# Designs tried in a protein design run: peptides against a protein of PDB entry 4XPM. Part 83

Target 1, 160 residues: chain A of PDB entry 4XPM
Amino acid sequence: VMLHSKNVKGFLENTLKPYDLHSVDFKTSSLQSSMIITATNGGILSYATSNNDVPKNSINEINSVNNLKMMSLLIKDKWSEDENDTEEQHSNSCYPVEIDSFKTKIYTYEMEDLHTCVAQIPNSDLLLLFIAEGSFPYGLLVIKIERAMRELTDLFGYKL
Target 2, 67 residues: chain B of PDB entry 4XPM
Amino acid sequence: DIKGTIAFDTHGNVIESTGVGSQRIEDIGDLSKVTLDAEGFAQVQGDSLLVHLYKRNDITLAVYTSA

## One batch from the design tools (peptide; made by RFdiffusion4, then SolubleMPNN)

Design b2_p16_5_s1 (from b2_p16_5, 7 letters changed)
Fold by OpenDDE base, seed 3:
Structure b2_p16_5_s1 (fold): chain B 160 residues (1-160), chain C 67 residues (1-67), chain A 16 residues (1-16)
Amino acid sequence: as target 1 above (160 residues)
Amino acid sequence: as target 2 above (67 residues)
Amino acid sequence: MKEELAKLFEELLKEI
Protein backbone atom coordinates (compact mmCIF):
# COMPACT_ATOMS: atom_id res chain seq x y z
CA VAL B 1 0.00 0.00 0.00
CA MET B 2 1.42 3.31 -1.09
CA LEU B 3 1.80 5.96 1.56
CA HIS B 4 0.24 9.22 0.49
CA SER B 5 0.26 12.40 2.54
CA LYS B 6 -2.94 11.52 4.35
CA ASN B 7 -1.73 8.01 4.95
CA VAL B 8 1.51 9.33 6.36
CA LYS B 9 -0.39 11.56 8.76
CA GLY B 10 -2.42 8.62 9.95
CA PHE B 11 0.71 6.55 10.31
CA LEU B 12 2.35 9.19 12.46
CA GLU B 13 -0.75 9.49 14.59
CA ASN B 14 -0.66 5.78 15.20
CA THR B 15 2.95 5.96 16.38
CA LEU B 16 1.81 8.23 19.21
CA LYS B 17 0.17 5.33 21.01
CA PRO B 18 1.85 4.28 24.25
CA TYR B 19 3.33 0.93 25.15
CA ASP B 20 1.50 -1.30 27.58
CA LEU B 21 3.75 -4.22 28.40
CA HIS B 22 1.51 -6.67 30.22
CA SER B 23 4.27 -9.24 30.57
CA VAL B 24 6.13 -7.06 33.05
CA ASP B 25 3.38 -4.55 33.91
CA PHE B 26 5.13 -1.56 32.37
CA LYS B 27 3.35 1.36 30.69
CA THR B 28 4.58 4.44 28.87
CA SER B 29 3.01 7.75 28.07
CA SER B 30 2.01 8.61 24.54
CA LEU B 31 4.60 10.24 22.35
CA GLN B 32 4.30 13.99 22.40
CA SER B 33 5.06 14.29 18.72
CA SER B 34 5.93 12.27 15.65
CA MET B 35 7.26 13.90 12.50
CA ILE B 36 8.72 13.37 9.08
CA ILE B 37 11.13 16.17 8.26
CA THR B 38 13.60 16.94 5.51
CA ALA B 39 17.22 16.08 6.12
CA THR B 40 18.27 19.14 4.13
CA ASN B 41 16.74 21.93 6.17
CA GLY B 42 14.57 20.32 8.83
CA GLY B 43 11.33 21.30 7.18
CA ILE B 44 8.27 19.46 8.44
CA LEU B 45 6.52 17.41 5.78
CA SER B 46 4.08 15.74 8.15
CA TYR B 47 3.49 15.62 11.88
CA ALA B 48 1.24 14.33 14.63
CA THR B 49 0.89 15.48 18.22
CA SER B 50 -0.83 14.06 21.27
CA ASN B 51 -1.99 17.50 22.35
CA ASN B 52 -5.67 17.32 21.48
CA ASP B 53 -6.72 20.14 23.76
CA VAL B 54 -5.70 22.87 21.34
CA PRO B 55 -8.45 24.28 19.15
CA LYS B 56 -7.77 24.29 15.44
CA ASN B 57 -6.41 27.52 14.00
CA SER B 58 -5.97 28.93 17.47
CA ILE B 59 -3.00 30.94 18.61
CA ASN B 60 -2.02 28.00 20.77
CA GLU B 61 -1.96 25.71 17.79
CA ILE B 62 0.20 28.14 15.86
CA ASN B 63 2.61 28.35 18.76
CA SER B 64 2.71 24.58 19.00
CA VAL B 65 3.55 24.26 15.33
CA ASN B 66 6.22 26.89 15.65
CA ASN B 67 7.72 24.99 18.54
CA LEU B 68 7.80 21.83 16.46
CA LYS B 69 9.50 23.74 13.66
CA MET B 70 12.18 24.90 16.03
CA MET B 71 12.75 21.45 17.47
CA SER B 72 12.90 19.86 14.04
CA LEU B 73 15.51 22.35 12.92
CA LEU B 74 17.63 21.83 16.01
CA ILE B 75 17.49 18.06 15.75
CA LYS B 76 18.25 18.18 12.04
CA ASP B 77 21.32 20.26 12.77
CA LYS B 78 22.52 17.87 15.44
CA TRP B 79 21.87 14.93 13.16
CA SER B 80 23.83 16.57 10.36
CA GLU B 81 26.76 17.15 12.67
CA ASP B 82 26.74 13.58 13.89
CA GLU B 83 26.58 12.21 10.35
CA ASN B 84 29.91 13.94 9.80
CA ASP B 85 31.42 12.85 13.12
CA THR B 86 32.86 9.34 13.38
CA GLU B 87 33.16 9.57 17.14
CA GLU B 88 29.49 10.42 17.59
CA GLN B 89 28.51 7.53 15.39
CA HIS B 90 30.27 5.18 17.80
CA SER B 91 28.65 6.60 20.93
CA ASN B 92 25.85 4.98 22.88
CA SER B 93 23.52 7.53 21.31
CA CYS B 94 23.87 6.00 17.87
CA TYR B 95 22.28 2.73 16.76
CA PRO B 96 23.29 1.40 13.36
CA VAL B 97 20.47 -0.64 11.91
CA GLU B 98 19.73 -2.50 8.72
CA ILE B 99 16.27 -2.74 7.20
CA ASP B 100 15.76 -4.85 4.08
CA SER B 101 19.46 -4.55 3.21
CA PHE B 102 19.35 -0.77 3.66
CA LYS B 103 21.57 0.73 6.32
CA THR B 104 20.60 3.66 8.49
CA LYS B 105 21.26 5.01 11.97
CA ILE B 106 19.05 5.91 14.90
CA TYR B 107 20.20 8.75 17.14
CA THR B 108 18.91 9.63 20.58
CA TYR B 109 18.96 13.26 21.69
CA GLU B 110 18.02 14.92 24.93
CA MET B 111 15.96 18.04 24.30
CA GLU B 112 15.52 19.80 27.61
CA ASP B 113 13.45 17.30 29.60
CA LEU B 114 12.27 15.44 26.52
CA HIS B 115 13.59 12.22 25.06
CA THR B 116 13.92 12.27 21.29
CA CYS B 117 15.15 9.93 18.63
CA VAL B 118 15.67 10.48 14.93
CA ALA B 119 16.52 8.27 12.00
CA GLN B 120 17.10 8.81 8.33
CA ILE B 121 14.63 6.89 6.24
CA PRO B 122 16.95 4.62 4.26
CA ASN B 123 18.48 6.15 1.15
CA SER B 124 16.17 9.16 1.40
CA ASP B 125 16.22 12.87 2.13
CA LEU B 126 13.77 12.34 4.98
CA LEU B 127 14.09 11.88 8.73
CA LEU B 128 11.63 10.26 11.10
CA LEU B 129 11.52 12.00 14.48
CA PHE B 130 9.91 10.91 17.76
CA ILE B 131 9.54 13.22 20.75
CA ALA B 132 8.59 11.73 24.10
CA GLU B 133 8.54 12.66 27.76
CA GLY B 134 11.58 11.98 29.89
CA SER B 135 9.87 8.99 31.43
CA PHE B 136 9.96 7.17 28.09
CA PRO B 137 13.06 4.94 28.17
CA TYR B 138 15.55 5.48 25.36
CA GLY B 139 15.99 1.79 24.70
CA LEU B 140 12.30 1.35 24.12
CA LEU B 141 12.09 4.55 22.09
CA VAL B 142 14.79 3.21 19.77
CA ILE B 143 12.91 -0.04 19.33
CA LYS B 144 9.74 1.91 18.63
CA ILE B 145 11.26 4.03 15.88
CA GLU B 146 12.99 1.03 14.32
CA ARG B 147 9.70 -0.84 14.13
CA ALA B 148 8.02 2.23 12.68
CA MET B 149 10.76 2.69 10.11
CA ARG B 150 10.18 -0.83 8.84
CA GLU B 151 6.66 0.22 7.87
CA LEU B 152 7.83 3.17 5.76
CA THR B 153 9.35 1.20 2.90
CA ASP B 154 7.40 3.30 0.41
CA LEU B 155 9.55 6.25 1.41
CA PHE B 156 12.84 4.43 1.04
CA GLY B 157 14.92 6.18 -1.58
CA TYR B 158 12.73 9.27 -1.60
CA LYS B 159 14.65 12.30 -2.86
CA LEU B 160 13.54 15.91 -2.72
CA ASP C 1 8.08 -13.82 43.77
CA ILE C 2 9.34 -11.09 41.47
CA LYS C 3 10.22 -7.83 43.17
CA GLY C 4 11.07 -5.98 39.98
CA THR C 5 12.57 -6.10 36.51
CA ILE C 6 14.95 -4.23 34.23
CA ALA C 7 15.31 -4.81 30.52
CA PHE C 8 18.16 -3.06 28.72
CA ASP C 9 19.96 -3.09 25.39
CA THR C 10 23.62 -3.42 24.47
CA HIS C 11 24.07 0.35 24.78
CA GLY C 12 23.00 0.18 28.40
CA ASN C 13 19.77 2.02 27.70
CA VAL C 14 16.63 0.97 29.51
CA ILE C 15 13.87 -0.75 27.62
CA GLU C 16 11.64 -1.17 30.67
CA SER C 17 11.87 -1.14 34.44
CA THR C 18 9.42 -2.15 37.16
CA GLY C 19 9.30 -2.49 40.93
CA VAL C 20 12.66 -2.42 42.65
CA GLY C 21 14.28 -2.46 39.23
CA SER C 22 13.11 1.08 38.63
CA GLN C 23 15.20 2.15 41.60
CA ARG C 24 18.26 0.19 40.54
CA ILE C 25 18.92 1.47 37.03
CA GLU C 26 22.52 2.01 38.11
CA ASP C 27 22.92 -1.77 38.29
CA ILE C 28 22.93 -1.95 34.49
CA GLY C 29 26.61 -1.08 34.38
CA ASP C 30 27.58 -4.09 36.43
CA LEU C 31 24.93 -6.42 35.05
CA SER C 32 26.11 -5.79 31.50
CA LYS C 33 29.52 -7.17 32.44
CA VAL C 34 28.26 -10.43 33.90
CA THR C 35 29.36 -13.55 32.06
CA LEU C 36 26.40 -15.60 30.93
CA ASP C 37 26.30 -19.36 30.51
CA ALA C 38 25.86 -21.11 27.19
CA GLU C 39 22.10 -20.68 27.41
CA GLY C 40 22.30 -16.98 28.17
CA PHE C 41 21.55 -17.19 31.88
CA ALA C 42 23.26 -15.93 35.00
CA GLN C 43 22.52 -15.17 38.63
CA VAL C 44 24.02 -12.40 40.68
CA GLN C 45 23.46 -12.02 44.37
CA GLY C 46 23.60 -8.60 45.90
CA ASP C 47 22.17 -7.13 49.06
CA SER C 48 19.01 -9.01 50.00
CA LEU C 49 17.98 -9.58 46.41
CA LEU C 50 18.94 -12.14 43.82
CA VAL C 51 19.18 -10.96 40.22
CA HIS C 52 18.32 -13.43 37.49
CA LEU C 53 19.70 -12.55 34.07
CA TYR C 54 18.72 -13.72 30.62
CA LYS C 55 20.11 -12.31 27.40
CA ARG C 56 19.03 -12.98 23.84
CA ASN C 57 18.87 -10.86 20.67
CA ASP C 58 20.99 -8.14 22.28
CA ILE C 59 18.40 -7.61 25.01
CA THR C 60 19.07 -8.43 28.65
CA LEU C 61 16.27 -9.05 31.12
CA ALA C 62 17.04 -8.80 34.81
CA VAL C 63 14.55 -10.14 37.33
CA TYR C 64 14.91 -9.29 41.00
CA THR C 65 13.76 -11.79 43.61
CA SER C 66 14.21 -12.21 47.35
CA ALA C 67 15.76 -15.63 46.96
CA MET A 1 13.60 -20.26 37.47
CA LYS A 2 15.36 -20.42 34.12
CA GLU A 3 12.26 -21.64 32.35
CA GLU A 4 10.13 -18.99 33.95
CA LEU A 5 12.62 -16.30 33.05
CA ALA A 6 12.86 -17.46 29.47
CA LYS A 7 9.09 -17.51 29.19
CA LEU A 8 8.83 -14.00 30.59
CA PHE A 9 11.46 -12.86 28.12
CA GLU A 10 9.57 -14.36 25.22
CA GLU A 11 6.39 -12.63 26.27
CA LEU A 12 8.24 -9.35 26.54
CA LEU A 13 9.68 -9.76 23.06
CA LYS A 14 6.20 -10.18 21.66
CA GLU A 15 5.15 -6.84 23.10
CA ILE A 16 8.07 -4.56 22.15
Scores: peptide ipSAE 0.776, ipTM 0.955, DockQ to the pose 0.927; fails the geometry check
Fold by OpenDDE base, seed 4:
Structure b2_p16_5_s1 (fold): chain B 160 residues (1-160), chain C 67 residues (1-67), chain A 16 residues (1-16)
Amino acid sequence: as target 1 above (160 residues)
Amino acid sequence: as target 2 above (67 residues)
Amino acid sequence: MKEELAKLFEELLKEI
């Protein structure tokens, strides 16, 4: 399946769905948020959230969006630091992966009580970012974002 | 009867956990060091439970049983 | 038992 840039919003919404592993009777919550952000400044290009029970233009919505912006920036900053830190790239929080001969890295970051993971979309100025509850296992989160990134081939090589 | 499961990756991070496995996450450290046979299997006695291990493609599945 | 475990593993792989 090829994903066009115009369909990114819908794609991110679909990534929110939880896991339901019938083989072992394991279920997760939905992702809290799924985002594509800029690697340069952490700006949000597209996002989806599972908690949309807030009226549009309400104070609560504004606060929620602002929170996402802050998280995005913080994660981008840490990602940038780690990309320049050999030691961090060899930690258990870094997963080197290869997608269609393109190399990238998946990082896991704990943000307060949330579990997050971020990865540079191959050869691009974009990062894919998942934010989940603390109950969402990191190993599964990494697998999830890797699978998702494989569907974003149209964004490979995207430059700002 | 399966009492629980843990699946984990080569970084020691959990992929899934169920039943008694959810309470045995700390076992991953030891389980990751277990020598597997040529087919990727092993059995380890842990507490009162028997742990059945299978590893393939950088994923380890641990199944806890009473025997 | 090994066969059962392997089968469970395969089923898990299909879901993640």
Scores: peptide ipSAE 0.776, ipTM 0.955, DockQ to the pose 0.921; fails the geometry check
Fold by OpenDDE base, seed 5:
Structure b2_p16_5_s1 (fold): chain B 160 residues (1-160), chain C 67 residues (1-67), chain A 16 residues (1-16)
Amino acid sequence: as target 1 above (160 residues)
Amino acid sequence: as target 2 above (67 residues)
Amino acid sequence: MKEELAKLFEELLKEI
C-alpha cells in the first residue's frame, strides 16, 4: 500500500512518540516536531507536532506553523551547504547510512536549544526532519530517524 | 550494583544515560579509546567507580559499578 | 559480569 497524504501525516504523528527504555530505565520526551520537507526549498509537505499540556501566550510558539517553516528552511540551508562540503560530511555530525542498498546521510544540528536531525530520503528530493528538546540525546535521535526512514520506502526515489 | 549507564555511538554521541552515567558524559572521550578484548569487553577503573564496557554493532554500553 | 552486561545490551537493542 502506497503512502498517501493521510498516511504520511499519520506516520509522522507516530514518530513523535517518546522512547521508554525499560532495560536501563531511560525515558525521553516526545519529539516536538516531525516533518517531511523538500530538499530544494525547504517547503513543508507534511508535518506533525506534539501538543503542549499547558496553553502558551506567546505568538512565537515553537510549534507554530510559522516557526516550523522558519526552522525547516534554516535546516535545509545547512543541509545543502554540508552536502556541498566534503569536510562537513566527515564531521561527527554526519552519519552515512545504508538502507536496503540505498545510501544516505543523517545530519545533526543544534537549533537554539533544540536538538534536530535531518536525512535525505534515499534517492529523493525529500528530507525527513526531527526536532526534539535539548534533553533528547543525539545518538538516540539518529537511531530514531534511521528506523523511521526504513518505513518510508514508498518515497525512495521520489522526485519533485 | 549498577550505579549508572551510558550508551554511545561511534561518533561519541549519547544514546542513553542513567544514574551516575548522566553526570559523566565527559568520560565518553576516554572510553571510546579503550581497547576491547576479542568478545568486545573491557573494564576501566576511573574515579571511585569501575566501568564495564561492551561494544557491538557500533554501539558501546558502559556500566558503572562500585566494584 | 560479562554475561550480565551482554544481556543488558541485548535488551537495550530490542528497545531502540
Scores: peptide ipSAE 0.777, ipTM 0.956, DockQ to the pose 0.926; fails the geometry check
Fold by OpenDDE base, seed 1:
Structure b2_p16_5_s1 (fold): chain B 160 residues (1-160), chain C 67 residues (1-67), chain A 16 residues (1-16)
Amino acid sequence: as target 1 above (160 residues)
Amino acid sequence: as target 2 above (67 residues)
Amino acid sequence: MKEELAKLFEELLKEI
């Protein structure tokens, strides 16, 4: 089954859901945002946000979208730098992973008071980006994005 | 009785924390260096708490108890 | 205790 734009949007919306670990009685907040962006320019192809209470076409909505655009660009730039830096790839902020015989990397970045993680969709020109509150543990965030990427096989190898 | 838990990965990043574990995140550095037995278990005596460790698939679970 | 810990770990793995 091929992923369409609406299907991708729905997928990203589902990734916003918080963890509720009953085994240890641990809960997280929802992700603030979930995005698919271009690795080339940091352009947003699709996104979902938990801030749905903002009135449509309001100045607050515009500011929110602009903030997402800014963050996506900043994270893309940092990711690009790290992908060209062997030392950064060996830091604790980089998780090499393999999905269905495809190799990729997950990076964690602190953005002000937010916890973020980004990963290149295997063999593609696309990045998956999660933005969470500072209370969301990085280790769990990494697991979350890895699990999510395993469901995006239709985008593996996607080239712009 | 369990007083708290910490789960963490091989990078030392937290997966989850509860109870007293949430206040003992700094323990991860030392806990990550503990030698495990053949089954992946270990016990570490802390200040007033006993830490029970289990590691599998690059995830370590630490459970804090009074004894 | 080991069995209990292992069981807790397995339950955690199912949720993450």
Scores: peptide ipSAE 0.776, ipTM 0.955, DockQ to the pose 0.925; fails the geometry check

Design b2_p16_5_s2 (from b2_p16_5, 6 letters changed)
Fold by OpenDDE base, seed 2:
Structure b2_p16_5_s2 (fold): chain B 160 residues (1-160), chain C 67 residues (1-67), chain A 16 residues (1-16)
Amino acid sequence: as target 1 above (160 residues)
Amino acid sequence: as target 2 above (67 residues)
Amino acid sequence: MKEELKKLFEELLKEI
């Protein structure tokens, strides 16, 4: 089944859900945002946010969207730099992963007081980006995005 | 009687923490260096708590107990 | 304790 625009949006919205680990009684907050952006220029193709209480077309909505755009661009730039830097690829902020024989990398980035992670959808021109509160542990965030990417096989190899 | 837990990955990043484990995130540095047995287990005596370690698939779970 | 720890680990794996 091909992922269409609405399906992608719904997928991203689902990724916002918090963890509730009953085994150890650990809970996280919801992700602040989940995005698919272009690896070329950080353009947002689809996004979801946990703050849906902002009225549409309000100043607050505009500010929030603009903030997402800024973060997207910044993270894309950092990702691009790291992808061209073998040293950064061997840092603790980089997780090489393999999904169905496709290789990609997950990067964690501190963005002010937020925890972020980004990963190139395998062999594609797209990046998956999670933005969480600082209380969301990086190890779990990495696992979350890895699991999410495994559900995006339709986008593997997607070229702009 | 579990007093807390920490789960962490091979990069030393936290996956989860609970109870006393939440207050001992700094232990990860030392716990990551502990030699595990053939089954992936180890025990480390802390200040007042015993830490039980189990590692599999690049995830380490530390469980803090009184004994 | 080992079995309990292993069980807890398995349960955790199912949730993450």
Scores: peptide ipSAE 0.789, ipTM 0.956, DockQ to the pose 0.910
Fold by OpenDDE base, seed 4:
Structure b2_p16_5_s2 (fold): chain B 160 residues (1-160), chain C 67 residues (1-67), chain A 16 residues (1-16)
Amino acid sequence: as target 1 above (160 residues)
Amino acid sequence: as target 2 above (67 residues)
Amino acid sequence: MKEELKKLFEELLKEI
């Protein structure tokens, strides 16, 4: 699947969709948010949220965006620290993965009552970030973000 | 008759849980240590339920049954 | 039972 920059927003919106497993009686909520952020400063390049019924330019929207920015920065900081910490890279919160011969790591972070997952897009200055409710199991969240990264090959090697 | 399921990864993190499995997440620690046969199967007696295990590709599926 | 379990596993893999 070819993914152009103008289509990234739509891609992220599609990642919000919940799991509905029919093999077993299990379903998840939608992701709260899906983002591509800079690994350097945690700046949001693109994002999608499930809670978008708030009027534009309203105080509530501003607060929501600000919260998203804050979470992005916090997660980026944790990621940066862990990338320089060998012990953290061997914890249960770190999943080394290889996608088409490119190595990266997936990290899970609990943010208050939310479950988050972040991964560096291979060889890039970008991070993919999922934010989900606490009921979304981490193992499945990791699988979800790995699958998503495999669809972002056009962003591999992206430098700011 | 399946009473519930747990699927988990090699880190012990849940992939999915249903039925009685949702209430037995703490079993993962012990289930992850069970020796599987050559085909990746095992059975473990857990309280009043029998746990059927199958592992492949770093994913373990546990199925809880009465027998 | 093994075959049933394996089948369930395969179906699960298709969905995740």
Scores: peptide ipSAE 0.788, ipTM 0.956, DockQ to the pose 0.937
Fold by OpenDDE base, seed 5:
Structure b2_p16_5_s2 (fold): chain B 160 residues (1-160), chain C 67 residues (1-67), chain A 16 residues (1-16)
Amino acid sequence: as target 1 above (160 residues)
Amino acid sequence: as target 2 above (67 residues)
Amino acid sequence: MKEELKKLFEELLKEI
């Protein structure tokens, strides 16, 4: 299966869906944003947002896109810093994971009032980034991004 | 009768919380230190509620009951 | 209670 641009966008849009845990009667909000960005520069390759009701080409849309760009850069920088810090890699905000024999790490970051998590797609120059409201629990957010990465095997090993 | 739940991971981060569990997030610190039996179960008495613990696959589920 | 807890856990795992 080839991952085309439209397929990636659709994938990210699907990750926005909230959890509705009927077993324990627990519900989350939708993710605010879901992105694939470059690990080198934090550039956005693809993104999805729950705020799609903003008129196209409006000032509000421009501001929202700019906000996403800023967030991606900030998180990329923090991720890069942590990847070069062995102590941070052993902190409570770092989750080493293994997917199909590929090793990667999931980091959780508080950004203002938002809960975020980011993970390098295994052996690639790409990062998967989720941004959620503060009410979205980190443990569930980590599980969500791990599950999502398991569906991105076509991007494993992708180099820019 | 279940009064609430908390599920949390090995980092102490919440996966879900419901009922009285949503007001007892601070319990995770102590609950994470409880010794489990061979099947992964434990019970802890805490502030008029009984906490039932079950851990498997790095996830701990705490269920709060009155008895 | 153990069986109920185990079942609840299994159902939770299916949803996350």
Scores: peptide ipSAE 0.788, ipTM 0.956, DockQ to the pose 0.921
Fold by OpenDDE base, seed 3:
Structure b2_p16_5_s2 (fold): chain B 160 residues (1-160), chain C 67 residues (1-67), chain A 16 residues (1-16)
Amino acid sequence: as target 1 above (160 residues)
Amino acid sequence: as target 2 above (67 residues)
Amino acid sequence: MKEELKKLFEELLKEI
């Protein structure tokens, strides 16, 4: 099934759901935000946020969107730098992964007190970006984004 | 009787932590260096707790018990 | 404890 813009939005909303591990007594918060952005300039193509207490088209919503735009741009810039830095690619903040024979990398970045994770959708001009609270452990965040990317095969190879 | 758990990946990043494990994240450094047996198991005696280790598919689970 | 630990691990894997 082809992922259209509407479907992508719904997908991102689903990624916001927290972990509730029953095997062990461990729960996470919901992701703060989930986004697909361009690798070229950090433009937001689609996004979801767990903060639904803000009315649509309100000044508060506009401000929150602007904040997301800024964060996406900053993370894209950091990602771009790391993609051209061999040393950074060998740090414990970089996870090389292979999905259905396609290779990509997952990066973890601290954004103020937030835990973020970003990965290039294989062979595409797009990045998947998760933003979580500091209580969300990085190891689990990496697993989460890897699992999510495996569901975005329709976007593999997407070029702007 | 489990007192807590830590699960972590090969990068030393936490996947989950519970109980006393949540207060012993610093143990990951040492636990990651423990030699496992052929089945992926190990035990490490601590100060007052015994740590049971199991690793498979790049994930290590540490379970803390009193004995 | 090995069997119990392995079982716990497998249950965890199913959830992450």
Scores: peptide ipSAE 0.789, ipTM 0.956, DockQ to the pose 0.936

Design b2_p16_5_s3 (from b2_p16_5, 10 letters changed)
Fold by OpenDDE base, seed 2:
Structure b2_p16_5_s3 (fold): chain B 160 residues (1-160), chain C 67 residues (1-67), chain A 16 residues (1-16)
Amino acid sequence: as target 1 above (160 residues)
Amino acid sequence: as target 2 above (67 residues)
Amino acid sequence: MKKEIEELFKKLLEEI
């Protein structure tokens, strides 16, 4: 089944859901945002946010969207730098992963008081980006984005 | 009687923490250096708690118990 | 205890 625009939006919305680990009685907050952005210039192709209480077309909505755009650009830039830096690729902030024989990397970035992680969708011009509160542990965030990418096989190899 | 847990990955990043484990995140540095047996287990005596370690699939689970 | 930990680990893996 091909992922269409609406399907992508719904997918991202689903990624916002918090973890509730009953095995150990551990719970997280919801992700603040989940995004698919371009690796070329950090443009947002699709996004979801947990703060849906903001009225549409309000100043607060504009500010929130602008904030997402800024974060997207910043993270894309950092990602681009790291992708061109072998040393950064071997840091604890980089997780090389393989999904169905496709290689990619997951990066964790501290963004002020937020925990973020970003990964290139394998062989594509797209990045998947999660933004969470600082209480969301990085190890779990990495696992979350890896699992999410495994569901985006339709976007593997996507070129702009 | 489990007093808490910490799960962490090979990069030392937390996956989850509960109970006393939530207050002992700093233990990960030392726990990550512990040599595990052939089955992936180890035990480390802490200050007042025993830490049971189990590693599989690049995830380490630390379980804190009183004994 | 080992069996308990293994079981706990398995359950954890299923949830993450």
Scores: peptide ipSAE 0.801, ipTM 0.957, DockQ to the pose 0.903
Fold by OpenDDE base, seed 1:
Structure b2_p16_5_s3 (fold): chain B 160 residues (1-160), chain C 67 residues (1-67), chain A 16 residues (1-16)
Amino acid sequence: as target 1 above (160 residues)
Amino acid sequence: as target 2 above (67 residues)
Amino acid sequence: MKKEIEELFKKLLEEI
């Protein structure tokens, strides 16, 4: 069973939702962006962004999409480098995780003032990428993406 | 009685912070080194505040109180 | 205090 593109888009949109913790007085902003990209070249297969107040087909929309493409490529490149670097895989920026007996890694990357995290969808050629404001703590961001990954079982093993 | 909290993971990264905890993120370095008891608890006196530590499932919660 | 902290922790875990 494979997720349809519309379902994936809806899923990514849902991941944008902020945390509103009631146990403690802590709230986050919405994710700036959520994307599924290719591990091979950083191509965006699906994405969702917050602040969708930009008119469709406007220059601002084009610029925002282009910015996402740029960030996607940069993060993919960094991820690729780290996957070939044992030291980076043992740094505090790398979280080895296991989901349904599948092993993957979550990496955190700071991009300018943004907090990002990326993870390979288990046994696939796809990466899940979250981009958040700098106020979004990395520990929580990692938890968020791990939880999200658990909902993408249909993409496990997906090869391009 | 709680003045603030910090929750952090095994990598020392913040999960959440509130109250005085949000101003004491630098404490994580020292707090992560504290030896916990068999139940996952510890107490650390810091400045004028008492820090209660509880760790379970690779998450540490630090609760700051006056006593 | 321990019990209170444990309860707080449990609630936190449910939310993250």
Scores: peptide ipSAE 0.800, ipTM 0.957, DockQ to the pose 0.922
Fold by OpenDDE base, seed 4:
Structure b2_p16_5_s3 (fold): chain B 160 residues (1-160), chain C 67 residues (1-67), chain A 16 residues (1-16)
Amino acid sequence: as target 1 above (160 residues)
Amino acid sequence: as target 2 above (67 residues)
Amino acid sequence: MKKEIEELFKKLLEEI
């Protein structure tokens, strides 16, 4: 699948969709948010949220965006620290993965009552970030973000 | 008759849980240590339920049954 | 039972 920059927003919106497993009686909620952020400063390049019923330019929207920015920065900081910490890279919160011969790591972070997952897009200055409710199991969240990264090959090697 | 399931990864993190499995997430610690046979199967008696284990591709599926 | 478990596992893998 070819993914152009103008289509990134739509891609992220599609990642919000919940799991509905028919093999077993299990379903998840939608992701709260899906983002591509800079690994350097945690700046949001693109994002999608499930909570879209807030009027534009309203105080509530501003607060929601600000919260998203804050979470992005916090997660980026944790990621940066862990990337420089060998012990953290061997914890259960770190998943080394290889996609098309490119190595990266997936980290899970609990943010208050939310479950988050972040991964560096291979060889890039970008991070993919999923934010989900606490009911979304981490193992499945990791699988979800790995599958998503495999669809972002056009962003591999992206430098700011 | 399946009473529930737990699927978990090599880190012990849940992939999915259903039925009685949703109430037995703490079993993962012990289940992850069970020696599997050559086909990737094992059975563990837990309380009143029998746990059927199957592991493939770094994913373990635990199926809870009455027998 | 083993075959049933394997089939369930396969179906699960196809969905995740």
Scores: peptide ipSAE 0.800, ipTM 0.956, DockQ to the pose 0.931
Fold by OpenDDE base, seed 5:
Structure b2_p16_5_s3 (fold): chain B 160 residues (1-160), chain C 67 residues (1-67), chain A 16 residues (1-16)
Amino acid sequence: as target 1 above (160 residues)
Amino acid sequence: as target 2 above (67 residues)
Amino acid sequence: MKKEIEELFKKLLEEI
């Protein structure tokens, strides 16, 4: 299966869906944003947001896009710093994971009042980034992004 | 009768919380240190509630009951 | 109670 631009966008949009755990009667909000960004510069290759009711070409839309760009850069910088710090890699905010024999790490970051998590797509120059409200628990957010990465095998090993 | 639940991972981060469990997130610190039996179970008495612990696949589920 | 918890845990795992 080839991953086209439209397919990536659709994938990210699907990740926005909230959890509804009927077993324990627990519900989350939708993710605010889901992005694939470059590990080198934090550039956004694709993104999805739950705030799609903003009129196109409006000032509000521009501001929202700019906000996403800023967030992606900030998180990329923090990720890069942690990847070069062995102590941070052993902190409570770092989850080493293995997917189909590929190793990567999931990091959780508090950004203002938002809960975020980011992970390098295995052996690639790409990062998957989730941004959620503060009510979205980190443990579940980590599970969510791990599950999502398992569906991005076509991007494993992708180099810019 | 279940009064609430907390599920948390090996880092102590919440996966889900319901009922009285949502008000007992601070319990995770102590619950994570409890020694489990061979089947992954334990019980802890805490503040008029009984906490049933079950851990499997790096996830711990705490179930709060009155007895 | 143990069986009930195990079943609840199983259902939870299926949903996350």
Scores: peptide ipSAE 0.800, ipTM 0.957, DockQ to the pose 0.915

